# Ledger of designs, part 192: peptides against a protein of PDB entry 8PQO

Target 1, 252 residues: chain A of PDB entry 8PQO
Amino acid sequence: VLLKEYRVILPVSVDEYQVGQLYSVAEASKNETGGGEGVEVLVNEPYEKDGEKGQYTHKIYHLQSKVPTFVRMLAPEGALNIHEKAWNAYPYCRTVITNEYMKEDFLIKIETWHKPDLGTQENVHKLEPEAWKHVEAVYIDIADRSQVLSKDYKAEEDPAKFKSIKTGRGPLGPNWKQELVNQKDCPYMCAYKLVTVKFKWWGLQNKVENFIHKQERRLFTNFHRQLFCWLDKWVDLTMDDIRRMEEETKRQ

## One batch from the design tools (peptide; made by RFdiffusion4, then SolubleMPNN)

Design b1_p26_3_s3 (from b1_p26_3, 15 letters changed)
Fold by OpenDDE base, seed 4:
Structure b1_p26_3_s3 (fold): chain B 252 residues (1-252), chain A 26 residues (1-26)
Amino acid sequence: as target 1 above (252 residues)
Amino acid sequence: MLAERLNFLKELSILLTLLELEALLE
């Protein structure tokens, strides 16, 4: 098991982020494949648990039609069914990804708290001390180009170049986070994303777990760079506007 | 919420790769 807490600081408010996140996901997913076909929604209902109120979803992604023939031929029963359980209670979110075949040998859990701070809270997810001491805190700096793969880099999605016309935020220089503290009119937040990866295959555990974390970090980095650079596109949108956009995206 | 859906799509790529490797080992 490998745990890392990714902390993404953004010059937006928690409330703004809710809009921006949904917008950016909708926008970014337009070019992604496999978003609709083969998805079975088992559960989609509101939940209340331990004071947490939100929407619970259980989806199964049936990958039989999305994998190469040789995979389909050799994959054991249940291997091509991915379960996603999500508890969406913004500003808190939890997603658990499992596989029928691997059962307890595979787990990806992503728990996110969105807090109006600069990533200074320790153990925001309230892990036991023994577990917390094994969590690596990883700060993602959306303005740091060195954290972006060359193949992922786009100038129009570079926070170090972007200037928001509507808000005046940006560009984000090397010391933008320090400077942000002195900008009383600029909101900020941190997305604390605790990622738990379990892959209990002998000889592959460390490799796969580290690989998954590498991909998650890459995803978080690119996504939030987009989110910020698209600020002018979503900052004036309401949640209702976003919901309409989501519906339009689902129709494709 | 679509945010985790995007994460899932990226993770699916990983999972598919693993499944491909697993299939070759079986």
Scores: peptide ipSAE 0.027, ipTM 0.656, DockQ to the pose 0.241
Fold by OpenDDE base, seed 3:
Structure b1_p26_3_s3 (fold): chain B 252 residues (1-252), chain A 26 residues (1-26)
Amino acid sequence: as target 1 above (252 residues)
Amino acid sequence: MLAERLNFLKELSILLTLLELEALLE
């Protein structure tokens, strides 16, 4: 088992982020070939549990049509079915990813707190001390180009080049986080993403767990770079606007 | 995030399938 807490600092408020996140998800989905093909939504309902209120979703990603033919032909039954269970109670959310074939031998859990700070809180997810001492804190700087793979880099999604016309935020220089502290009118937040990865195959555990963390970090980095650079597109949107965009995405 | 997640899962699924096959052949 490998645990890391990714801390993504953004020059937006927690309330703004809720809109921006949903917009960016919808926008990215529209730009992807094939859209939501192969995604089966089993459950999408409100939930209340232990004082937590939010929306619960259970999705199955059927990857049979997404992988090469030779992979599909050789894959064991259930190996290409990925289950995603999500509890969204913003500003808190939890996602659990499992595989039908691997069962208890595979787990990806992502727990996120969105806080109005600069990523300074320790153990925001309230782990036991023994567990917390094994968690690596990883800061993601959306302005740091060195954290982006060359194949992922796009100038129009570079926070170090973007200037928001509507808000005046950006571009984000090398010391933008330090400078943000002195800008009383600019909101900020941190997404604390505790990622738990379990891959119980002898000899491959460390390799695969590190690989998954590498991919998750890549996703978080690219997504939040987009979110910030699309600020002018979503900052004035309402939740009703977001819902319309989501419906449009479903039709593509 | 949805699009990125699909790409991630595709890559992961391919890797896991190949690893599973490799493990069975060992």
Scores: peptide ipSAE 0.025, ipTM 0.622, DockQ to the pose 0.641
Fold by OpenDDE base, seed 5:
Structure b1_p26_3_s3 (fold): chain B 252 residues (1-252), chain A 26 residues (1-26)
Amino acid sequence: as target 1 above (252 residues)
Amino acid sequence: MLAERLNFLKELSILLTLLELEALLE
């Protein structure tokens, strides 16, 4: 088991992020060919547990059509079916990813708290001390081009070049996080993403767990670069606007 | 994020398949 807490600092408020996140997810999905294909929604309902109210979703990603034929032919039964269970209670979110074939031998859990700070809180997810001491804190800097793969880089999604016309935020220089404290007109937040990865195959645990973390970090980095650079597209939207857009999309 | 996640899962699925094949050869 390998745990890392990714801390993504953004020059947006927690309230703004809620809109921006939903917009960016929708936008990214539109831009992807075949996006949403092979996704089966088993459950999508409100939940309430221990005072936590939110939306629970259970989705199955059927990846048979997403992989090469030779992979599909060689894949064990259930290997290409990924289950995603999500508890969305913004500003808190939890996602659990499992695989039908690997069962208990595979787990990806992502727990996120969105806080109006600069990533300075320790153990926001309230782990036991023994567990917390094994968690590596990883800061993602959305302005740092060196953290982006060349294949993923797009100039229009570079926070170091982007300037928001509507808000005046950006571009983000090398010391933007430190300078943010002195900019009282600019809100900020941190997404604390605790990622738990379990891959219980002897001899391959560390390799695969590290690989998965690498991919998660890549995903978080690219997504939040997009979110920020799309600020002018979503900053004037309300949650009601987002809900209406989602409903309209479902009807199409 | 969903699109990127799907790409990730694709890569993961390929990896899992290869690892399973490797395990079968052990």
Scores: peptide ipSAE 0.037, ipTM 0.651, DockQ to the pose 0.698
Fold by OpenDDE base, seed 1:
Structure b1_p26_3_s3 (fold): chain B 252 residues (1-252), chain A 26 residues (1-26)
Amino acid sequence: as target 1 above (252 residues)
Amino acid sequence: MLAERLNFLKELSILLTLLELEALLE
């Protein structure tokens, strides 16, 4: 098991992020093939637990049509069924990904707190001390080009070059986070994303777990660079606008 | 949220790669 807490600081408010996140996901998903194909929704209902109130969803992703024939023929029963359980109680969110075949040997869990701070809180997910001491805190700087792969880099998605016309935010210089403390008129937040990866397979555990974390970090970095650089596109959108975009994305 | 779904899709890609590898080794 490998745990890392990714801390993404953004010059937006927690409330703004809710809109921006949904917009950016919808926009990114437009370029993906398959949309909601092969998705079965088992549960979609409100939940309440220990003061946490939100929406619970349980979905199954059937991958039989998305893999090569030889994989489908050789795959054990249940291997191509991925379960996603999500607890959406913004500003808190938890997603658990499992597989029927691998059972307890495979787990990806992503727990996110969105806080109006600069990533200074320790153990925001309230882990036991013994568990917390093994968590690596990883700061993602969306303005740091060195954290972006050359193949992923786009000038139009570079926070160090972007200037928001509607809000005046950006571009983000090398010391933007430190300067943000002194800018009382600019909101800020941190997304604390605790990622737990378990892949209990002999000889492959460490390799796969580290690989998944590398991909998650890459995804978080690129996604939030886009989110910020698309600020002028989503900052004036309503939740109804977002819902329409989501519906359109599902149809693709 | 839907952002986590995007993460899920990325993770699915990884899983598919692993499944392909397993199939080739069997």
Scores: peptide ipSAE 0.030, ipTM 0.669, DockQ to the pose 0.247

Design b1_p26_3_s4 (from b1_p26_3, 14 letters changed)
Fold by OpenDDE base, seed 1:
Structure b1_p26_3_s4 (fold): chain B 252 residues (1-252), chain A 26 residues (1-26)
Amino acid sequence: as target 1 above (252 residues)
Amino acid sequence: MLSELLNFLKELSIWLTLLSLLEKLL
């Protein structure tokens, strides 16, 4: 098991981020070839647990059409079915990803707190002290080009070049996070993403767990760069506007 | 075999992350 807490600081409010995240996910989904194909929604219902109120979803991703033919032919039954259980109680979210074939030997858990701070809170997910000692805190800087692979880099998605016309935010210089403390008119937040990866396969555990974390970090970096650079597209949208966009995307 | 599995997991992880983002939309 490998745990890392990714801290993503953004020059947006917690309330703005809720809209921006939903918009950016919808936009990213539209741009992906075959988006929505092979997704089965088993459950989509409100939940209440321990004072947490939100939406619970259970989805199955059928990957048979998304993998090469040789993988499809060699994959055991259930190996290409991914279960995603999500508890969305913004500003708290939890996602649990499992596989039918691997059962308890495979787990990806992503727990996110969105806080109106600069990533300064320790153990925001309230882990036991012994467990927390083994968590690496990883700061993602959306303005740092060195954290982006050359193949993923787009100039129009570079926070160091982008300036929001609607809000005046950006471009983000090398010291942008330190400057936020002095900018009373610019909201800020941190997404604290505790990622737990378990891949219990003899001889491959560490390699696969580290690989998954590397991909998660890459995804979080690229996504939040897009979210910020798309600020002018979503900042004036309401949650009702987002819901309409989601319904339209489900029909395609 | 390991490289193929890692490539599969890479594609899967990207897909799962996109899906986790979709969860927040749904």
Scores: peptide ipSAE 0.057, ipTM 0.691, DockQ to the pose 0.042; fails the geometry check
Fold by OpenDDE base, seed 3:
Structure b1_p26_3_s4 (fold): chain B 252 residues (1-252), chain A 26 residues (1-26)
Amino acid sequence: as target 1 above (252 residues)
Amino acid sequence: MLSELLNFLKELSIWLTLLSLLEKLL
């Protein structure tokens, strides 16, 4: 088992982020040809548990059409079905990813708190002290180009070049996080993303767990760069606007 | 996010397939 807490600081408020996140997911889905293909939604309903209220979703990603033919032919039964269970009680979210074939030998859990701070809180997920000692804190800087793979880099999605016309935020210079402290009129937040990865196969555990963390980090980095650079597209949207956009995306 | 997720899942599935084959040989 490998645990890391990714801390993503953004020059947006916690309330703004909720809109921006949903917009960015919807926008990315529209831009992907066949993005909805192979996704089955089993459950999408409100939940209430232990005082937590939110939306629960259970999705299956059927990857049979997304992988090369040779992979499909060699894959064991259930190996190409990924289950995603998500509890969205913003500003808290939890996602659990499992695979039918691997069962208990594979787990990705992502727990996120969105806080109006600069990533300074320790153990925001309230782990036991012994467990917390094994968590690596990883700061993601959306303005740092060195954290982005060349194949993922787009100039139009570079926070170091983008300036919001509507809000005046950006471009984000090398010391942008420190400068935020002195800018009383600019909101900020941190997404604390505790990622737990379990891959229980002898001799391959560390390699695969590190690989998955690398992919998660890449995903978070690229997503939040997009979210910020699309600020002018979503900052004035309402939740009703987002819902309409999601419905349109589901029809494509 | 969705496009990146799909790419991640695709890459993951390829690796899982390869690893499953290796596991059978070990």
Scores: peptide ipSAE 0.029, ipTM 0.657, DockQ to the pose 0.594
Fold by OpenDDE base, seed 2:
Structure b1_p26_3_s4 (fold): chain B 252 residues (1-252), chain A 26 residues (1-26)
Amino acid sequence: as target 1 above (252 residues)
Amino acid sequence: MLSELLNFLKELSIWLTLLSLLEKLL
């Protein structure tokens, strides 16, 4: 098991982020050919648990058409079915990813707190001390180009070049976080993403767990760079606007 | 065998990323 807490700082408020996240997810989905294909939604309902209220979703991702032919031919039954269970109670979210074939030997859990701070809270997910001491904190700087793969880099999605016309935020220089502390009029937040990865196969555990973390970090980095650079597209939208957009997308 | 698994995981990770994004939309 490998645990890392990714801390993504953004020059947006927690409330703004909720809109921006949903918008950016929608846009990213549209840009991917075959988005939603092979996705089965089993459950989508409100939940209440331990004082937490939100939306629960259970989805199955059927990857048979998304993997190379040789993988499809060799994959055991159920190995290409990924279950995603998500509890969305913004500003708290939890996602649990499992596989039918691997059962207890495979787990990806992503727990996110969105806080109006600069990523300074320790153990925001309230882990036991013994567990917390094994968590690596990883700061993601959306302005740091060195953290972006060349193949993922787009100039239009570079926070170091982008300036929001609507808000005046950006471009984000090398010291943008330090400068932000002195800017009383600019909101900020941190997404604390505790990622737990378990891949219990002898000889492959560490390699696969590290690989998954590398992919998650890449995803978080690229996504939040997009979210910021698309600020002018979503900052004036309301949650109701987002809901309407989602409904329209479901009808197509 | 390891290379095949890594390729599978690579594709899977890309898809999981996309799916995690989709999860927030649905």
Scores: peptide ipSAE 0.039, ipTM 0.677, DockQ to the pose 0.044; fails the geometry check
Fold by OpenDDE base, seed 5:
Structure b1_p26_3_s4 (fold): chain B 252 residues (1-252), chain A 26 residues (1-26)
Amino acid sequence: as target 1 above (252 residues)
Amino acid sequence: MLSELLNFLKELSIWLTLLSLLEKLL
């Protein structure tokens, strides 16, 4: 098992982020050809547990159409079915990813707290002290070009070049996080993403777990770069606007 | 995020398939 806590600092408020996140997910889904293909929604309902209220979703990603024919032919039964269970109680969310074939030998858990700080809280997910000692804290800097793969880089999604017309935020220079402290009118937050990866195959555990973390880091980096650079598209939207966009996307 | 997630899952599924095959051969 390999645990890392990714801390993504953004020059947006926790409340703004809720809109921006949903918009960015919806926008990315629209822009992807076949983005909804192979996704089965088993459950989508409100939940309440231990004072936590939110939306629970259970989705199956059927990857058979997303992989080459030779992979599909060689894949064991259930290997291309990924289950995603998500508890969305913003500003807290939890996602659990499992695979039908690997069962208990594979787990990705992502637990996120969104806090109005600069990533300074320790053990925000309240792990046992012994477990927390083994968690690596990883800061993602959305302005740092070196953290972005060349194949993922787009100039229009570069926070170091983008300036919001509506808010005046950006561009984000090398010391933007330090400068943010002095900008009283600019809100900020940190997404604390505790990622737990479990891959129980002997001899491959560390390699696979590290690989998955690398991919998660890439995903978080790219997503939040987009979220920030799309600020002018979503900052004036309401949650009702987002809901309408989601409904429109489901009909396509 | 969804597109990136799907891409990730694709890469992961390919890799897991290869690993599964390797394990079966051992």
Scores: peptide ipSAE 0.030, ipTM 0.663, DockQ to the pose 0.620

Design b1_p26_4_s1 (from b1_p26_4, 19 letters changed)
Fold by OpenDDE base, seed 1:
Structure b1_p26_4_s1 (fold): chain B 252 residues (1-252), chain A 26 residues (1-26)
Amino acid sequence: as target 1 above (252 residues)
Amino acid sequence: MPASTELRFIVSLLPIILTLLEKLKK
């Protein structure tokens, strides 16, 4: 098991992020080949547990069309079906990813707190001390180009070049986070993303767990760079606007 | 169709899936 807490600081408010995240998810998905093809929604309902109220979703990602034919033919039953269970009680979210074939030997859990701070809280997910001491804290700086793979880099999605016309935020210089502390009129937040990865196959555990974390970090970095650089596209949208956009995406 | 950032992440796991299937084939 490998745990890392990714801390993503953004010059947006917690309330703004809710809209921006949903917009960016929808927009990014539209840009992907095949979009939401192969996604089956089993459950989509409100839930209430221990004072936490939100939306629960259970989705299955069928990857049969995403792999080569020889892989599909050789794959054990259920191996290409990924289950995603998500509890969305913004500003808290939890996602659990499992595989039908791997059963208890495979788990990815992503727990996120969105806080109006600069990533200064320790153990925001309230882990036991023994567990917390084994968690690596990883800071993602959306303005740091060195954290972006060359193949992923796009100038139009570079926070160090982007200037929001609607809000005046950006571009983000090398010391933008430190400067943000002194900018009373600019909102800020941190997404604390605790990622738990378990791959319980002898000889492959560390390799696979580290690979998954590498991919998650890459995804978080690129996604939040997009979210910020798309600020002018979503900052004036309402939640109703987002819902309409999601419905349109479902029809494609 | 429902869209999620998790889909891109899941697709990124394909190299691992391929490696595991190759191991099972041996």
Scores: peptide ipSAE 0.173, ipTM 0.784, DockQ to the pose 0.258
Fold by OpenDDE base, seed 3:
Structure b1_p26_4_s1 (fold): chain B 252 residues (1-252), chain A 26 residues (1-26)
Amino acid sequence: as target 1 above (252 residues)
Amino acid sequence: MPASTELRFIVSLLPIILTLLEKLKK
């Protein structure tokens, strides 16, 4: 088991982020060829548990269309079906990813707290001390180009170049996080993303677990760079606007 | 319906999945 807590600081409020995240997810999906293909929604319902209220979703990602034919033919039953169970109780979110074939040998859990701070809280997910001491804290700086793979880099998604017309935020210089402390007019937040990866196949555990974390970090970095650079597109939207957009998309 | 943010991540797991499948067929 490998645990890391990714801390993503953004010059937006927790309330703004809720809109921005949903917008950016939708936008990123549009930009991805076949983004919705192979996704089956089994459950989408409200839930309430231990004082936590939100939306529960159970999706199956059928990856058969994403692999070569010979792989599809040789793959064991369930091997290409990824289950995603998500509890969205913003500002808290939990996602559990499993595979039908691997069963208990494979688990990815992503637990996120969105806090109006600069990523200074320790153990926001309230792990036991013995578990917390094994968690690596990883800070993602969306303005740091060196954290972005060359193949992922787009100038229009570079926070170091972007300036929001509607809010005046940006561009983000090398010391933007420190400068936020002195900018009373600019809100900020941190997404604390605790990622738990378990892969219990002997000989492959470390390789796979580290690979998964590498991909998660890459995703978080790129996604939040987009989210910020798309600020002018979503900052004036309300949650009601987002809900309407989602409903319209469902009807298509 | 819109894809989850995790879809891109799940797709990124394909190289590992393929590697595992390759081992399973051996």
Scores: peptide ipSAE 0.173, ipTM 0.787, DockQ to the pose 0.255
Fold by OpenDDE base, seed 5:
Structure b1_p26_4_s1 (fold): chain B 252 residues (1-252), chain A 26 residues (1-26)
Amino acid sequence: as target 1 above (252 residues)
Amino acid sequence: MPASTELRFIVSLLPIILTLLEKLKK
């Protein structure tokens, strides 16, 4: 088991982020080849547990159409079916990813708290002290080009070059986080993303767990760079606007 | 339904899946 807490600091408020995240997810999904093909929604319902209220979703990602024919033919039953269970109670979110074939030998859990701070809170997910001792905190700087793969880099998605016309935020220089403290009019937040990766196949555990973390870090970095650079597209939208957009997309 | 941003992540797991399948054939 490998645990890392990714802390993504953004020059947006927690309330703004809720809109921006949903917009950016929708936009990113449109840009993906195949879109929602192979995605089966089993459950989408409200939930309430221990004072936590939100939306619960259970999705199955059928990867049969995403792999070559020879892979599909050789894959064990259930190996290409990925289950995603998500509890969305913003500003808290939890996602659990499992595989039918791997069963208990494979688990990815992503727990996120969105806080109006600069990533200074320790153990925001309230782990046991012994468990927290083994968690590596990883800071993602969306302005740091060195954290972006060359193949992923786009100038229009570079926070170090982007300036929001509507808000005046950006571009983000090397010391943008420290400068935020002095800018009373600029909101900020941190997404604390605790990622738990479990892969119990002997000989491959460390390799696979580290690889998954590498991919998660890459995803978080690119996504939040996009979110910030798309600020002018979503900052004036309301949650009702987003809901309407989602409903319109579902009807197409 | 908009595909979760996690879809790109899931697709990124394909190399791992392929590697695992190759080992299972041995």
Scores: peptide ipSAE 0.169, ipTM 0.785, DockQ to the pose 0.269; fails the geometry check
Fold by OpenDDE base, seed 2:
Structure b1_p26_4_s1 (fold): chain B 252 residues (1-252), chain A 26 residues (1-26)
Amino acid sequence: as target 1 above (252 residues)
Amino acid sequence: MPASTELRFIVSLLPIILTLLEKLKK
């Protein structure tokens, strides 16, 4: 088991982020090949558990169309079906990813707290001390180009170059986080993303767990760079606007 | 419905999945 807590600091408020996240997910999906093909929504309902109230979703990602034919024929039953269970109680979110074939030998859990701070809270997910001591804290700086793969880099998604016309935020220089503290009119937040990866196959555990974390970090980095650089596209939208957009997309 | 960011992540796992399947075949 490999645990890391990714801390993504952004010059947006917790309330703004809720809109920006939903918008950016939708926008990023437009650029994906296949347009959500192979995604089955089993459950989408409200839930209430242990004082937590939100929306629960259960999705299955069928990867049969994403692999070569010979792989599809070779794959064991259930091996290409990924289950995603998500509890969205913003500003808290939890996602659990499992595989039908691997069963208990495979788990990816992502638990996120969105806090109006600069990533200074320790153990925000309230782990036991013994568990917390094994968690690596990883800071993602969206302005740091060195954290971005060359193949992922786009100038229009570079926070170090972007200037928001609507808000005046950006560009983000090397010391943007320190400067942000002195800007009373600029909100900030941190997404604390605790990622738990379990892959219980002898000889492959460390390789696979580290690979998954590498991919998650890459995803978080690119996504939040996009979210910030798309600020002018979503900052004036309300949650109601987002809901209408989602409903309209479902009708298409 | 738009695919979540998790879909892109899941697709990124394909190289690992393929490697594992090859090992299972042997």
Scores: peptide ipSAE 0.166, ipTM 0.786, DockQ to the pose 0.261

